# Peptides against a protein of PDB entry 5HOI: the designs that were tried, part 153

Target 1, 351 residues: chain A of PDB entry 5HOI
Amino acid sequence: FRYMPFSPAGTPFGFTDRRYLTMNEVGYVSTVKNSEQYSITVSFFDVGRFREYHFEDLFGYDLCFLNEKGTLFGQSKTGQIQYRPHDSIHSNWTKIIPLQAGERITSVAATPVRVIVGTSLGYFRSFNQFGVPFAVEKTSPIVALTAQNYRVFSVHYSQFHGLSYSLSELGTSSKRYYKRECPLPMSLPNINSDMKKDANLDYYNFNPMGIKSLFFSSYGDPCIFGSDNTLLLLSKWRSPEESKWLPILDSNMEIWKMSGGKETTDIHVWPLALAYDTLNCILVKGKHIWPEFPLPLPSEMEIRMPVFVKSKLLEENKAILNKKNEIGADTEAEEGEEDKEIQIPVSMAAE

## One batch from the design tools (peptide; made by RFdiffusion4, then SolubleMPNN)

Design b1_p18_2_s2 (from b1_p18_2 with E8K L11A R15K)
Fold by OpenDDE base, seed 1:
Structure b1_p18_2_s2 (fold): chain B 351 residues (1-351), chain A 18 residues (1-18)
Amino acid sequence: as target 1 above (351 residues)
Amino acid sequence: SKIEETRKEIAEYVKEKE
């Protein structure tokens, strides 16, 4: 196993010279390889609020985190990080994170008030928005980070224990844990089933944990979207005994429902953010499970607990069709085969 | 709504592939 650099909703290069370093509800960061250099572009969905900007990257940044105030970049091997405010009033800053032999920065996160760096050895480094250090903590190896305000959601990996998570608050004087290295009930990529498509092999080489993204909801709940295309939300995290992961969206099931019950393998959800009850996402059409260029406009999906079983819905629909055919023997009406959308019972959508 | 637009886009795309 190798610890790879992770950024929320980042994409591989694949067979191209370009990829997304990160994307979320604010925008998307792309990098293009030009010989030995990279050109980075920071683009925004709200073009009225922010102006797109670009710069030459001489370091080969492979880590990125975008927020409403700036973009954090990192180089996993050298330990270099750079913060670039979107506003030209604030100065860019650069710092080198000291790395041990074989250590890598695995993830970075930034809020308007905190910068966080996680490593393959489990060093958790915290800074203010100006790159002033607060603390260094030793945890289990960090594979992913996200942050909102003072809160940090971290994912850890151990060869013995698999995936775990922490939820912490980075005050001015101390770190508070709400959750500390608790088991994360996320499915890992199934190498044998998922790697049968060459397109998936490139993605799992880029992201061996299959974490497409992680973010905080608009309510401040940790969210994670894995290789199983299920959105997990950590509910009741303030009460350690009551805290649970909720599978609030099976995106493959939701695509199947929205298609009228048609099986498809060439449309995928790419998660950006959760705002209230709505997942902001990119609809990925075609062979790749990740967005290509140009980036489509964001789409919206309502979150729903996966209560329905496809087989039961198909059996119920067949039973309804068979009953209609038994009654309809006497009327020659050429009612065209309108593909009757699977009527999802309204009563289960309101709970 | 954008949710309905998303549903329509999925339904249209899947129909074009049959």
Scores: peptide ipSAE 0.561, ipTM 0.947, DockQ to the pose 0.846
Fold by OpenDDE base, seed 5:
Structure b1_p18_2_s2 (fold): chain B 351 residues (1-351), chain A 18 residues (1-18)
Amino acid sequence: as target 1 above (351 residues)
Amino acid sequence: SKIEETRKEIAEYVKEKE
């Protein structure tokens, strides 16, 4: 296993000279290869609130985190990080994170009040928004980070224990844990089944954990979206005994419903954020499971617990069609093309 | 709504591929 740099909703280069370093509800960060250099662009969905900006990257930043106040960049091998406020009033700052031999920065996160760096050796480094260090903690190897205000959601990986997560609050004096290295019930990519499609191999080499994104909901609940295209939400995390992961959306099932029950393998959800009961996402069309250039406009999906089984819905719809054909046998068979639109019963849309 | 636009976009795309 190799620890790779992770950023929320980041994409591989594939066969192109460009990729997204990160994207969320605020915007998207792209990088373009220009010989030995990179050009980075920070773009926003709300063009009235923020001005797009670009800069030359001489370091080859492979980590990124975007928030409403600025963008954090990181270089996984050198340990360099840079914070760029969106507002020209605040100065950019750069810092080198000390790395041991073979250590990599695996993820970075930034809020308006905190900067977090996680490493392949499990070093958790916290800073204020000005790059002043608070603490260094040794945890299990960190593979992903996200943060909202003072809260941090971290994903850890052990070869012996698989995936775990922590939920912590970074006060001024101390770190509080709500959850500390608890089992994460997310499926890892099945390399043997998914590698049969060459288009997915590049993605799993880029992101071997299959974590497409992780974020906090608008209510401040940790969310994670894995390779199974299921959105998991951590409910009741303030109560250690009551805390549970809820599968609040099977995006493949939702695409199947929205298509009228047609099986497709060329539409994918790319998660951005969860606002209330609505997943903000990119609809990815074609062979790749990640968005290409140009970025489509964000789409919205309602969260729904995956209660329905496709096979049962198909059997029920066949049984309804057969009953209609048995009752309709007395009126002339006009050869209307049977548009086999599987009407999903409206009653199943309201639960 | 944007949810209805998303549904329409998925339905149209799947129909164009048949």
Scores: peptide ipSAE 0.560, ipTM 0.947, DockQ to the pose 0.801
Fold by OpenDDE base, seed 4:
Structure b1_p18_2_s2 (fold): chain B 351 residues (1-351), chain A 18 residues (1-18)
Amino acid sequence: as target 1 above (351 residues)
Amino acid sequence: SKIEETRKEIAEYVKEKE
């Protein structure tokens, strides 16, 4: 296992000179290789609210976090971080994070009020938005970070304990834990099953945890989207005894439903954010499970717990077809090739 | 709605591949 730099919804280069460093509901950050340097572009979905900007990256930033106020960049090996406000009112700042031999920055996060750096040795470093340090804490090795306001969702990995998570609030004087290194019930990538497609191997080499993204919902609930394409939401995290992970969307099942029950392997959900009951995402079409260039417009999916079994839906549809054929046997066979679209029951609207 | 647009886009894409 190798600790790789993680950014929310970041993509590999693959066979290209370009990739997304990160993307979310605010926008997307791309980097292009230009010989020995990189050109970074920060793009926004709301083009009326924000102006796209670019700069030359001489450091090779491999970590990124985008928020509504600025972009945090990091270099996993050198420990350099840079914060760039989207406005020209606030100055950019750069800092070097001290790293031990073999230590890497594995993830960075930024809110309008906090900057967080996590490392492969489990150093959790917190700063204000101006790069003033608050604290350094030693945790289990950090593999992913996200933050909203003062809250931080961290994912940890141990070879002995697997995945764990923490949920904390970074006050001015102290860190409060709501959850501290609790087991994370996310499936790791099954390398042996997924290795059959070279395209997936490149992604898992880039992101060995298979965490496509993690974010806070609009309600401030931690969300994680793994390699199984299931969106997990941490419910009731304020109540330690009641807190649970909810599988609120199986995106593969949802694609299957939306397709009329057709098996497909060339359309995928790429998660951006959860706003209320709606997953904001990119529909990825084609060979790769990650967005290519140009980035499609964001799509929306309604969250639904995966309560349906494909086999059962197919049996129900066969039973409906058989009943139609039993009733229809008395009327003339118009040879219309009725494309047997599997009528997947739309949502049972709970009456 | 954008959800219905997403559904339509998925359905059309999968249909064009058959």
Scores: peptide ipSAE 0.561, ipTM 0.947, DockQ to the pose 0.821
Fold by OpenDDE base, seed 3:
Structure b1_p18_2_s2 (fold): chain B 351 residues (1-351), chain A 18 residues (1-18)
Amino acid sequence: as target 1 above (351 residues)
Amino acid sequence: SKIEETRKEIAEYVKEKE
């Protein structure tokens, strides 16, 4: 196993000179190779609130986190991090994170009040928004981070225990855990089944955990979107005994329903954020499971528990078709092939 | 709604591929 740099919704270069370092509901950060240099662009979905900016990257930043106040960059091998406010009022700052031999920064996160750095050796480093250090903690190896305000959602990997997660709050004096290295019930990429498509190999080499993104919902619940294209939400995390992961969206099942029950392999959901009951996402069309350039406009999907079985829905639709054909045999009415939308029973949206 | 626009976009794209 190799620890790779992770950023939320980051994309590989593939066969191109460009990729997304990160994207979320605020915007997207792209990098373009230019000989030995990189050009980074920070773009926003709300063009009225924010101004796009770019800069030359001489360090080759491979880690990124975007928030409403600024962008955090990191270089996984050198340990360099840079924070760039979106406004011109606050100054940029740069810091080198001390790394041991073979240690890498695996993930970074930033809020308006905290900066977090996680490493392949499980060093968890916390800073304020000005790069002043608070603490260093030793955890299991960190593979992904996200943060909202003072809260941090961290994903850990052990060869012996698989995936675990922590949910913590970074106060001024101490770190509080709500969850500490608890099992994460997320499926890892299945190398043998998923690698039959060459397009997936490049992605799994870039992101061996298959974590497309992780974020906090608008309600402050940890969310994770894995290689199985299922959105998991951590429910009741304030009550340790009641806390559970809910599969609140199977995006492949939802695409299948929205298509009228057609099997497709060239449309995918790329997660950005969860706002209330709506997943903000990019619809990825074509060979790759990740967004290409230019970035499409964000799409919205309603969250729904995956309670329907495709086989049963197909049998029910066949039974409805057969009943219509038995009734329609006596009337020569040209019933045009209206695309029979699968009627999802409305009652199951409310649990 | 944007959800309905997303549904329409998926349905149209899958139909164009058949």
Scores: peptide ipSAE 0.558, ipTM 0.947, DockQ to the pose 0.897

Design b1_p18_2_s3 (from b1_p18_2, 5 letters changed)
Fold by OpenDDE base, seed 5:
Structure b1_p18_2_s3 (fold): chain B 351 residues (1-351), chain A 18 residues (1-18)
Amino acid sequence: as target 1 above (351 residues)
Amino acid sequence: SAIEKTRKEIAEYVKEKE
């Protein structure tokens, strides 16, 4: 196993000279290889609120986190981090994170008030928005980070225990844990099933944990989207004993429903954020499971607990079709090719 | 709605591939 740099919704280069370093509800950060250097562009979905900017990257930033106030960059091998405010009022700052031999920065996160760095050795480093350090903690190896305000959602990996997560709050004086290295019930990528297409091999080499993204919902609940294309939400995390992961969306099932029950392998959900009951995402069309260039406009999907089984829906639709054919056999009524849209029952929104 | 737009986009794309 190799620790790879992780950024939320980051994409591999694949066979191209360009990739997304990160994307979320705020925007997307791209990097383009130009000989030995990179050109980074920070783009926004709300073009009225933010101005796109670019810069030359001589360091080869492979980590990124975008928020409403700025962009954090990191270089996994050198330990360099840079914070770039979107507003010109605040200065950029750069810092070197001390790394041990073979240690890598595996993930970075930034909020308007905190900067977090996680490493392959499990060093959790916290800073304020100006790069002033608060603390260094030793945890299990960190593979992913996200943060909202003072809260941090961290994903850890152990060779013996698999994936775990922590949920913490970084106050001014102390770190509080709501969850500390608890088991994360996310499926790891199944190399044999998911890699049948060479196009997916590049993605799993880039992201061996298959974590497409992790974020906080608009309500401040930790969310994670794995290789199984299921959105998990951590419910009731304020009560440690009552806390549970909820599979709030099977995006493959939702695509299947929206297609009228057609099996497809060339449309995928790429998660950006969860706002209320709506997953903001990119619909990825074609061979790759990740968005290419240019980036499509964001799409919205309603979250729904996967209560329905495909087989049962197909049996119910066959039974409806057979009943229509039995009734239709007695009346020579014109076979208009009514497009046999599978009436997928409108799943009652659970109130 | 934006959700209905997403549904339409998926349905159209899958139909174009058949």
Scores: peptide ipSAE 0.499, ipTM 0.937, DockQ to the pose 0.795
Fold by OpenDDE base, seed 3:
Structure b1_p18_2_s3 (fold): chain B 351 residues (1-351), chain A 18 residues (1-18)
Amino acid sequence: as target 1 above (351 residues)
Amino acid sequence: SAIEKTRKEIAEYVKEKE
């Protein structure tokens, strides 16, 4: 296993000179590799609220986190981080994170009030928005981070215990844990089964954990989207005994339903954010499971618990078609290609 | 709705490939 730099919804270069460093509901950060340098562009979905900006990157930033106030960049090997406010009112700042031999920054997160750095040795470093350090904590090796306001969702990896997660609040005086290195019931990429598609190999080399993204919902619940294309939400996290991961969307099942029950491998969900009951995402069309250039406009999907079995829906649809054909045998009515829309029962809103 | 646009976009894309 190799620790790789993780950013929310970041994409590999693949065979191209460009990739997305990160994307979410605010916008997307792209980098283009030149001969000796990188050109970084910070783009926004709300072009009326924010102005796109670019800069030359001489350091090769491989970590990024975008929020409504600025962009955090990191270099996994050198330990350099840079925060760039979107508004020119506040100055950019740069800092070097001290790394031990073989230690890497694995993930970074930034809110308007906190900067967080996680490492392959499990160093959790917290800063204010101006890069002033608060604390250093030793945890299990960190593989992913996200943050909202003062809350941090961290994913950890142990060779012995697999994936775990923590949910913490970074107050002014101390770190509070709501969850501390609890088991994360997310499936890891099965290298042997998924390797048969070359397009997946490049992605899993870039992101060995298969975590496409992690974020907080609009309600402040931790969300994670794995390689199985299932969105997990941490419900009732304020009550340790009642807290559970809910599979609130199987995106492959939802694509299958929306297609009228057609099996397809050429359309994928790329998660951005969860706003209320709606997943904001990119619909990725074609061979790659990640978005290419130019970035499509964001799409919206309703969250739904995966309660339907494909085989049962196909049997029910066949039974409906057979009944229509038994009734229709006496009338030479034109074979209008009635679009085989699977009627999905409305009733399963997630309580 | 935006969700209905997403449904339509998926359905159209899958039809164009058949």
Scores: peptide ipSAE 0.500, ipTM 0.937, DockQ to the pose 0.904
Fold by OpenDDE base, seed 4:
Structure b1_p18_2_s3 (fold): chain B 351 residues (1-351), chain A 18 residues (1-18)
Amino acid sequence: as target 1 above (351 residues)
Amino acid sequence: SAIEKTRKEIAEYVKEKE
C-alpha cells in the first residue's frame, strides 16, 4: 500500500497533461503540465458570484481543497501549502509543513475559519484561515480530510485495522471528538475485479482507497463516496450510541433504473456535494470513471436507500409483461417493436 | 426538474449506444 495525496473528487492525469485537483459544489480546480511547471485554474459553477482565476504553479501542487472563500493547495512531498482567497482583498499565504523522512501530506482541507493538514504518519495539523497554527495531534495515518466550518471529517488507514474515521470540531482552544477512529464500513477497491479494465488501473494507482469524494451535507452530516459508487451518510453522529452509516444512494443502481434497466458500464456518477436530499454530481460518460475535459455541467440525483434488487425488478417486469400478453393474446398481433424498456413503477421512483 | 433532466440525459445516452 502507498499513501497517495488525496483531494475530494480529484482526478488522475491518465494519458493527458491535465487533471482536476479537486471539485465540489463551488467549482473545480484544474492543473495542466507545462514542461516542468504547472498552470492551475480555479473555476466556479456560479460565474456570477465568482471570477475564474489562474496562476503558475512552480511547486507541482498535488493536493487541493476548494471552499466558498478560497482554495488551499498542498505539495505532498515538500510539505508546502498555499491558501489563495478568491477575493483579492485578502492576501495569499504560504507555509511549509515540517515533514519527517518519508512522511507525506496525504490530505488538506480548508474552511473559511480553519485549515487542516493530514499526513501519512497521522499528524493532524490545524490552523486558522491565516495559517496560524492551533495544534498538532498524532492519530492513525490520515488518508482523506474534509471540513465544514469548524467540523472535520477525517479518514484513517491502518494495515492492521483497515479504514477508520473521526469526526471532530476545532474550537478556538480545544478539539472536540464526536467520533474518534471508529470503524468505517466502506468497501475498499477490489483489485482483482476492478483491474480487468486498464482504465481503472490508473485511477486505483492515483487513489488506492477508491474514495472518490468526501464532504459534509448541507445539514452538516459526513458523507463519503467509495469505489462501489455508494454514497454513505453518517446519521445521528451527535449521539455516539445511535450513530450509523446509511447507504443513501447506490449510484450504479440509480443509473440502471434511469436507463430503463439497461446494463451499462459507460456512465458513472462523480460526486460533488449533497444538498438536502439531492446529490450534486457529474455524469461521466465514456471509458473513464472520472470526468475528463471539458467538465460537463453538474447533474442532480435524488438520494434513495438501495432497497431494490435488479433480479427482482426484472422478474416483476417479466411477470407484468406475461400478464399483458395473456390478456392481449385475443387482439391482432401488430408487429410493433415493443421497446422492451423496463417500466420501473412510478411508485418505486417516489418512495 | 433537475432530477428529470438527469434521468432524460441517462436514458438518451443509453439509447444512442444501442
Scores: peptide ipSAE 0.501, ipTM 0.937, DockQ to the pose 0.836
Fold by OpenDDE base, seed 1:
Structure b1_p18_2_s3 (fold): chain B 351 residues (1-351), chain A 18 residues (1-18)
Amino acid sequence: as target 1 above (351 residues)
Amino acid sequence: SAIEKTRKEIAEYVKEKE
């Protein structure tokens, strides 16, 4: 197994000289290859609140995390990290993370108060926003990180146990676990089914776990979006015995419903954030499952528990159409091309 | 709403491909 650098909603280069290092509700970070150098641009969706900026990258940063106060960069092989505040009041800082032979930084996260570095050997390193270290902990190998305020959601991989997750609070004096290396019920990419399209091979070589993104919801619940295009939310995580993963959105099912029940393989959801009951995302159109350049404007999608079976909905709609045709045989009602919109039953909002 | 805009955009794109 090869550990790859992970950033939330990061994209591969593919056959291009450019990619997104990360994107979320705040904005998107792009990098462009220019000979032996890279040019990094930090762009924002709220252009009134933030000013776009760019800089030359001589290190080849392959890890990134964007928040409302700054951008964290990392180089997976060298262990270099850089934090860049968006404001001009706070200074940039750079640090080298000590790595063992063959160890890589696999993920980084930053909040206004914490910086977190995870490695392929399971070193979890915590810092304040100024790069002052708090602690080093040895965990199972880290493959992904996200953070909100003092809280960290980490994904771990073991060859023997598969995917696990931790949820922790990074106080001033101690780390508290709400969840510690618990099983993560996320499917890994199936190479034989998902790689039938050459376009997907480049993505899974870039991200072998298939984790498109992970974030905290506006309510502070851990969310993860896998290769199956299902959004999972960790519910009731404060109550260890009641805590469960909820499949709150099947994005392929929602695209199918929104298309009027048409099968499509060239529209994909790319997750950014969950605000209340709405997934903020990029609608990706075309051959690739990831956003290309230029980045489309964000789209919104309502979260819904996948309680419907597609085959049953098609059978029920076919039965309704057949009943309408049996009843309509006696009335010379004009054959207007009534667009055969599949009446999707009003989702019972699970109270 | 933004959700209806998303629905319309998906429906239009799928219709243009048929």
Scores: peptide ipSAE 0.503, ipTM 0.938, DockQ to the pose 0.841

